# Peptides against a protein of PDB entry 6GMG: the designs that were tried, part 167

Target 1, 331 residues: chain A of PDB entry 6GMG
Amino acid sequence: DSDDRVTPPAEPLDRMPDPYRPSYGRAETVVNNYIRKWQQVYSHRDGRKQQMTEEQREWLSYGCVGVTWVNSGQYPTNRLAFASFDEDRFKNELKNGRPRSGETRAEFEGRVAKESFDEEKGFQRAREVASVMNRALENAHDESAYLDNLKKELANGNDALRNEDARSPFYSALRNTPSFKERNGGNHDPSRMKAVIYSKHFWSGQDRSSSADKRKYGDPDAFRPAPGTGLVDMSRDRNIPRSPTSPGEGFVNFDYGWFGAQTEADADKTVWTHGNHYHAPNGSLGAMHVYESKFRNWSEGYSDFDRGAYVITFIPKSWNTAPDKVKQGWP

## One batch from the design tools (peptide; made by RFdiffusion4, then SolubleMPNN)

Design b2_p12_6_s3 (from b2_p12_6, 6 letters changed)
Fold by OpenDDE base, seed 3:
Structure b2_p12_6_s3 (fold): chain B 331 residues (1-331), chain A 12 residues (1-12)
Amino acid sequence: as target 1 above (331 residues)
Amino acid sequence: EPTSPTGPRLSY
């Protein structure tokens, strides 16, 4: 119950983090210790360390989404999402593959669809697009200049995104970013902003009008990327969890992982920051923990989810929530 | 085994 959520207390600005706990290739810590790390590493505005505000601590307290929220400066809208889906693999496996022993047809199709997504290619597509956007931002001092630059970059690369209309989340994402409009943020100057990436894991079978089997085992046709662009229509994502397949089984509604703007070329070496649940130190869930995972650990996800999307948003360059290098754990 | 997220994720 959300009623047990507590805002973590303030941490002194100069308090150093305690060492993170290594766990299966991840670095883990309690939320209060993450706040300490955040203040030392990510809090900087115009090069100056900041104490995490009460508002930011409240955002963080929401769990995995809170990590993305505090670092992006806004609640995730998930409008500019990318993925990669191997249609040929999907068709071939459906045709030539067979359900496992005890696996229903619906379960088989859901599994095959899940396995037909390529997380690495989806992530790389988002990075490619973010790079194009960053080039378009670099010397643009108004939105019109940014959009013109973006169209030119896309044309030069023969990218299918050049065919998106002006109303597409792709072109509207910057103008819809609150920090872009803030006086101490972008101040309507695109060159003061940079593209950043986070990821969302969620369930495909969210359509309440569909079959129970799709809600239990996934909707093979849902949340596929558009060919050429890689864009995922996220409009049907309503944070509905997977339906239980057995008595007592329960699934969570989503997971969020923060990547930011790391420049590490090897996807496997990139660090993803995420939380386990909302902070409830006096409740049944307990204190929130924050994890810093390698891409392998993040992209594996959980059985709760059969979709992963890589989402682009923007933050001011004056923020240090998305540095080019992220160190896993502490020290 | 890697720690799985537990409990509901809060939506704003």
Scores: peptide ipSAE 0.036, ipTM 0.750, DockQ to the pose 0.136
Fold by OpenDDE base, seed 5:
Structure b2_p12_6_s3 (fold): chain B 331 residues (1-331), chain A 12 residues (1-12)
Amino acid sequence: as target 1 above (331 residues)
Amino acid sequence: EPTSPTGPRLSY
């Protein structure tokens, strides 16, 4: 129940953050202190530092998704999602592997499917596609020019995405971005926009009409990337959590991590920003905390989730919510 | 409508 959710108060524009707390490769702070850091580091519009607005603070208060929301400028639609799945590993393990002691067949198959996803390769695919998109954006001053550039880039790289339908989320993603159409955003000029990445963790067994085993242990066939493109059909993701396997057990329905547009070539050194829950300082959950995690910490995920997707969206280049370099913690 | 994550707290 989000009934206890509260919008964090405004922070003075010039207030410096308190030090973050380091914990097992992560840096942690309370949401109010993240707002202070955000205002100092990420708030800039056209080079000018801005106070986080009431609307932005309201978005942020939604938790992990709020971090992605405030930095991307829109609630995640998850339409342009990528992953990597090793089909040969999956088939081989199903054939030659055996359930562990006490593990059911359904639990075994769900686990093997989860382990057959490669988070690093999925992330790399999203970065590759974002790079192609950024090249297509760079010299395009209208959508038609962008699409022409994109098709040329894909053809040059012999990328399977060149065969996607014109109605695909891949080609419609830019035109469907609100900030692209805003006067103070892209102003309908693709060259004023850049591709950015966030990640979503979620549960595969969301079909309420499926077997109880799939809802409890995962659906091995759900949310796999298409061969060649790496695209994941996210249309069946309804934010339904994993079903309990024992009395009193409960699972979170999703987690979101913000990457942006970091240029660090080593995936293990990239920083992912996320929140633990919605802000409820007077409720049972307490104040929202924000984490800056290395890729290893982010990609590890939780037993709540058996799928990870890396999603591409766009922001204006005038925003500093996706800088080339992200420093973990404070100072 | 925008929604927050539901369920128990994630422990990082």
Scores: peptide ipSAE 0.184, ipTM 0.873, DockQ to the pose 0.895
Fold by OpenDDE base, seed 1:
Structure b2_p12_6_s3 (fold): chain B 331 residues (1-331), chain A 12 residues (1-12)
Amino acid sequence: as target 1 above (331 residues)
Amino acid sequence: EPTSPTGPRLSY
């Protein structure tokens, strides 16, 4: 419950950020200072700095999802999600591996499933698809041209995504993006848009009709990517947290990390921006903090989560919320 | 509609 959530106050447009705090490969700051950085670096529309609006500050105040929300311009729908799962590793470990001391069979299977996901390959797949989409967006002045270009690109690469239905999240993602239809956004011109990436961490054991063990230790079969495409069906993700394994234990529902459109080829050098919780400066949780993490720090996740997905959405090219280069921290 | 999101508290 976010009953004590507060919208951060406006920051003057020309106010420079205070230095970020470095911590174990991350850079950390309070949300108000991130707003200052955002206004200096990411706020640009058509090359002009903008003050973060009250609406944007309200979105940001929701925590980790708020960072993705303010930078993408919409609440995450998570419809176009990618991951990588090593089925052979999973089967082999289940067959030849053994539960650790004190580990139940369900806990063992959940852990083995979690470990069978490859975050780097999942991220790489999303980047590959985003690159294909960006090429298809280039010089496409209507949706039909974009879709034709996309199909051609996929055919040239012999990509299994070419077989997706026209109504699939893959082909419908652009038309379902509000900023694509906005006059000051895409204005229905695909060539004015670019693909961007964010990541979501969440729990696999969300089915209330499943066993208690799956809710506690994970569902090994849930949220696996489709072979060939890497697409994850996110329709069953209802933001349900992991079930407690002991009295008084509690888990959070999700984490979101913003990548955007960085061109850094080395995944380990990419920067992921995320928040810790909703902004509650006068509440028990305290002020929201924003973190800029390297991929290793982001992809490590938490015990709260056993799934990671890399999601593609679109923003106008006139926005600077997804620059080619992201510098960690400030200055 | 956006659900009331809760994010993880990072420990350092």
Scores: peptide ipSAE 0.042, ipTM 0.775, DockQ to the pose 0.592; fails the geometry check
Fold by OpenDDE base, seed 2:
Structure b2_p12_6_s3 (fold): chain B 331 residues (1-331), chain A 12 residues (1-12)
Amino acid sequence: as target 1 above (331 residues)
Amino acid sequence: EPTSPTGPRLSY
């Protein structure tokens, strides 16, 4: 259990990674080797390579969330989340479709809802918004200037986000980012920050007051994006896994994938970095592995999850945890 | 509050 988690040891700063293992469009390695890669490629602060600190190694040891944690510099808050949901498809399939043989009505509805999400469009929306934010950040030397720029950008694009409340995660995300306030981070200068993206996969049927069927098969109405904005209310995500449908079945609470700020226009060519589980080299789960997956591999998800969200946060531009180009694997 | 995070088992 959680007691088996171990913090990976420090790796020498100049130690080169061993080759990653290719697997079905992914590149895989053990966490210690990822630390080596991270130190060579992603560790840079103001162009200077850094050894991954004990704290960062501890964060990383938590698995998939740890990869996002170490690269974003904070535990994921998931407040500024985007998705795309095809309401017409959902309604049409519910109306005209039928449960498969042996499929319950609840299972059918949950499946149809899951299939009505478009991961690619959700990702594209997040990238669009991140781009707008980055333009707003570029020459803003205080938060007020950033917010003014952001409002102008949104007005120019006639984006529905312009109607969000000033306290909305959309407008508050920057000021709520610890690294923005850090002396060696943004130092309260928006122009020193950039928007970055990660993704979370999770289960919709988390409401304990809902039916058992929703907990087992999904809640078709939960975690849908708001029309126009694409914003997902993540407040009800409590990291509760899918309920088992049969004895002995168990599901995982979430998955996290790190994208950062890649400039690759083709979504299918983007690389997503994620971990399999917490690091337990002496436990039943074994050592943590890190995967660098193409978008298709990432967005496919698992049966454990019926929702995907694409989340925007911020990191200092001086960090190299979100480079324009990410190379899959090593070398 | 940091929720005790657990990651998925990746199956191929």
Scores: peptide ipSAE 0.042, ipTM 0.779, DockQ to the pose 0.573; fails the geometry check

Design b2_p12_6_s4 (from b2_p12_6, 6 letters changed)
Fold by OpenDDE base, seed 5:
Structure b2_p12_6_s4 (fold): chain B 331 residues (1-331), chain A 12 residues (1-12)
Amino acid sequence: as target 1 above (331 residues)
Amino acid sequence: SPTSQTGPRLEV
C-alpha cells in the first residue's frame, strides 16, 4: 500500500521556507518546505525552536494524517468526534424529493444523507465543547479536579454531555492522551494541557457485509451524531475507501485537516492544514504536498467522502503546534 | 501499523 513511502530528509533549523503558491484559494507547498515552515513557526517547545525529529518526519510522510500526527503528537484515534445532522431535512427530502435523471434510489438516498450534514455546525459544536474543556482544564491540577470542573461547566450550560458515562470517550480522552502523562508534557497536570481540534473526511459505506449499493453510494444511517451531544460513534471507521462505481475508478481512503486551537470567531477565516498523499518522491504518486486551506475549501470535501467529523484531542500548552492565529502560506 | 493516506485528491 505504501511500500514506496520515504521519510523526508532533515532540514536545517535556520532554513527559511520558499514562498507557497496559491491553488484555488489554498496555499500549497512541497512537504520539505512545510518542514521548514513548521520549524520556524510551530516547532517551539517551551519557547525554543526545534528541528523536526526523524520520528516526526516519518509521521509526516503518511500524508494528511501525518500533518495531524506531527502536530498532535499521536496517531489519530478519532474517539471524541462531533458532527451535525439535520434529521428533518433528511426525512423531508426523502419524502418529497426525487432521484435525478439517471440516479438510482440508493444513490439518491446516499446523496440526501450527505447533504443533510452541516460541516459548519459540526465544527461549531466541537469548538463549543473544546471551550468548555479548556475552562475545566485551566485551574485543575489533577484529573479528579478536571472531571469535577467539566461536570460543573456542563451542568451550568445544561449540556447533554453531562449525562455521558464515566467510561465515555468524552471523560476518558485526557487520561488516554500520552502527552498528558509525559514529564515534558502535561506531567499529569491538566492545567498544562489544552484542547485542540482536527477534522476527518471519510466514507460511510465501510461495512463489507452490507449491500454493494451502500459501499458504492453511502450508508444513509451510518456515522450520524447522537441527538443532544453531537457525538459520533467512530468505532466502525476502518479507513475503507468508497467502492468504485465504474471500472478503473478509485477513491482516497480519508482526508485529515489540522485546525488546532485558532481563536478566529469567523469559521470562514480559519485555516486548515492537510496533505494530498503519503510521500513517495521516487514513486508514481510523487512528493507529498501540504495545503493550508480556508474552511470553505476544507469543508467542501470531495466525492470520495460523504462524512465529516470534528475531533477533539489534547496537547501540552508548551507546544506551539496549535497557535491562536495561523497565517496561510509564506511569507 | 498506522495507515497512510492513499492517492492524491486536489481541488479543481
Scores: peptide ipSAE 0.395, ipTM 0.892, DockQ to the pose 0.637
Fold by OpenDDE base, seed 4:
Structure b2_p12_6_s4 (fold): chain B 331 residues (1-331), chain A 12 residues (1-12)
Amino acid sequence: as target 1 above (331 residues)
Amino acid sequence: SPTSQTGPRLEV
């Protein structure tokens, strides 16, 4: 229950952030200081700085998902998600591997499944698809032109996504983006939009009808990408955390990382912005902190999660929430 | 209603 969640106060538009620097690939600051940075760096609409609105501050207070929310303009729907899974590795490790000392078979299978996902390849796939989408958007002035361009690009690359249904999340993602339809956003013009990426870490064992072992140690068969496309069916993700394995143990429900539209070709040099928990300065959790992590720090994840997905959505090109370059810390 | 992030995360 987030009953103790508080909306951070407004920060003056001209207030500079307090300085902070990365340590071992991660920079950290309190949410109020991130708001100051956001106003200086990411707030621009049509080249003009904006104060973070009360609504945006409220969104941000939700934690890591709030960082993605304020920068994407909508609460994440996670419909267009990608991952990479090594089926051969999974089968080989199950066949030839052995449980560790004290590890149950269910724990072993869950661990092997987790280790068979490749976060870097999943991210690369999302970037590839986002690039194709951006090319399709560039000179398209209506949705029909965008879809025609997209199909042509996919055909030229012999991409399996060309075979997706017209009503799939892949082809419907743009039309289902609120900012695409807004007058000051896309105004129904695809060429005014760009594809952006965020990531979600979550637990595979969310099925309440499944075994207790799957809820505790993971479901090895859940949330695998489709062969050829890399698409993950996220319909079964209900933000249910991992089940405790011992009395008093508790796990976090999810983690979201914002990438946006960085052009850095080296994945290891990309920056991911995320939060630790919802903002509760007067509660047991305390004030929300915002992290700017390198890909290595982001992709490492936590024991709370055994799945990672890389999700594509869209924002207006007039927004500066997804710049080509992101810097950690201040200045 | 939208879901907030719970916490803190357990470190690996």
Scores: peptide ipSAE 0.392, ipTM 0.883, DockQ to the pose 0.636
Fold by OpenDDE base, seed 3:
Structure b2_p12_6_s4 (fold): chain B 331 residues (1-331), chain A 12 residues (1-12)
Amino acid sequence: as target 1 above (331 residues)
Amino acid sequence: SPTSQTGPRLEV
């Protein structure tokens, strides 16, 4: 329930951020201070700093998803999602493993499935695909040229994505990006766009028609990547949280982390920006905090979630919301 | 540890 959500006030464009608070390998700050940092570092359009608009501040107030929203320019659609799943590990552990003491069979299977996902490989796959897309964008001045370039790149790499249907989210993602069509954005010119990455953590057991055990402990078969491509069908993701296993227990619906287009080759050195909850300074949740986490801190996730997906979208190159280098905290 | 509770789902 977000009835007590409040839009953070405007911050002067020249207002420098206060130092972030270190927190277990993360840098943490209140949302208003993140707005200050955002205006100094990420707000640039065509090289000029911009004050975060009321609309953007409202988007940001939605919490973790708001961080991705303000930086990507659109509410996440999650259509072009990647993950990595070790099917052999999963099968072997189910066959040869045993439930822990007090662990139900359903809990065991859900845990084994969760542990069979590799967040690092999922992220690497998304980065690989984003790189291919960026090469396809570089000299393409219309969508047809982009698609032709993309197919050629995929063929050269013998990538299974070359076999995707033209209607697949993989090929349709660019044309479905609002900022691509905007006059001050891509203006229908692919070469003005770049691929960016964010991540979503969520619960697999969202099917209301499934067993209660799947809703409590996870659905081992849900949201697996397709072999070869790594694509995850996100159509069943309805932002439904994990079901309580005990009275009074509650789980968060999802978590979003913004990566953008960092060029750091070492995954462990990449920075992920996310929020703790929607901004409710006068409510029970309190003010929203923004975290800049290293990949290890991000990828660990929480017990609320048993899936991680790495999603590709596009932003105009004229935006500075996805710089090559991201630093934690301030300065 | 921070856990993200976000606003309502928006349709796109």
Scores: peptide ipSAE 0.318, ipTM 0.794, DockQ to the pose 0.141
Fold by OpenDDE base, seed 2:
Structure b2_p12_6_s4 (fold): chain B 331 residues (1-331), chain A 12 residues (1-12)
Amino acid sequence: as target 1 above (331 residues)
Amino acid sequence: SPTSQTGPRLEV
């Protein structure tokens, strides 16, 4: 119940973090200690450290989505999402594969669909697009210049995104970013902004009008990327968790991982920051923990989710929430 | 209101 969510207290700006705890290739800490790290490492605006505001601490208290929220400056809208799906693998496995012992047909199809997504290729696609966007942002002092640059870049690369509608999330993403319009943010100057990436894990079987089997085992046809572009229509994502398959079973609604704008070329070395649940130190869930995971740990996901998307948004270049290099843990 | 993450999934 979200009613037991608590906003973490303020941490002094000069307070250093305690060491993170290693956990299966991840670095883990309690949310209050992450606030300390955030203030030391990520809080900078125009090179000046900032104390995490009460509002930002409240955002953070929402769990994994709060990590993305505080670092991106907005609650995730997930409009510009990318994935990679191997259609040939999917078709071949459906044709030649068989349900496991005790596996229903719906469970089999859901599993095969899940296994046909390639998280690494999805991430790579998002990075490619973010790179194109960043080039288009360079020297663009108004939105029109940005859009013109973007179209030129896409044409030069023969990218299918060039055929997207002008009203698509792809072209509208910048102007729909609150920090782009803020005086202390982009101030309507695209050259002051940069593209950043986060990821969302979620359940495909969210359609309440669909079969119970799809809600329990996944919808094989849902949230597939468009061929050529890699764009995922996220309009049907309503944060509905997987349906229980047995009494008392419950699934988490989503997981968000913050990547930002790391320049590490090796995907396996990239760091993803996420949380376990909303902060409820006096509740059944307990205190929120923050994890810094390598891509392998992040992309593995959980049985709660059968989809992963990599989403592009924008932040001001003056923010240090998306540095080129992210160090896992503390110190 | 914005949606919070509802629970932990740390497969320990």
Scores: peptide ipSAE 0.399, ipTM 0.893, DockQ to the pose 0.638; fails the geometry check

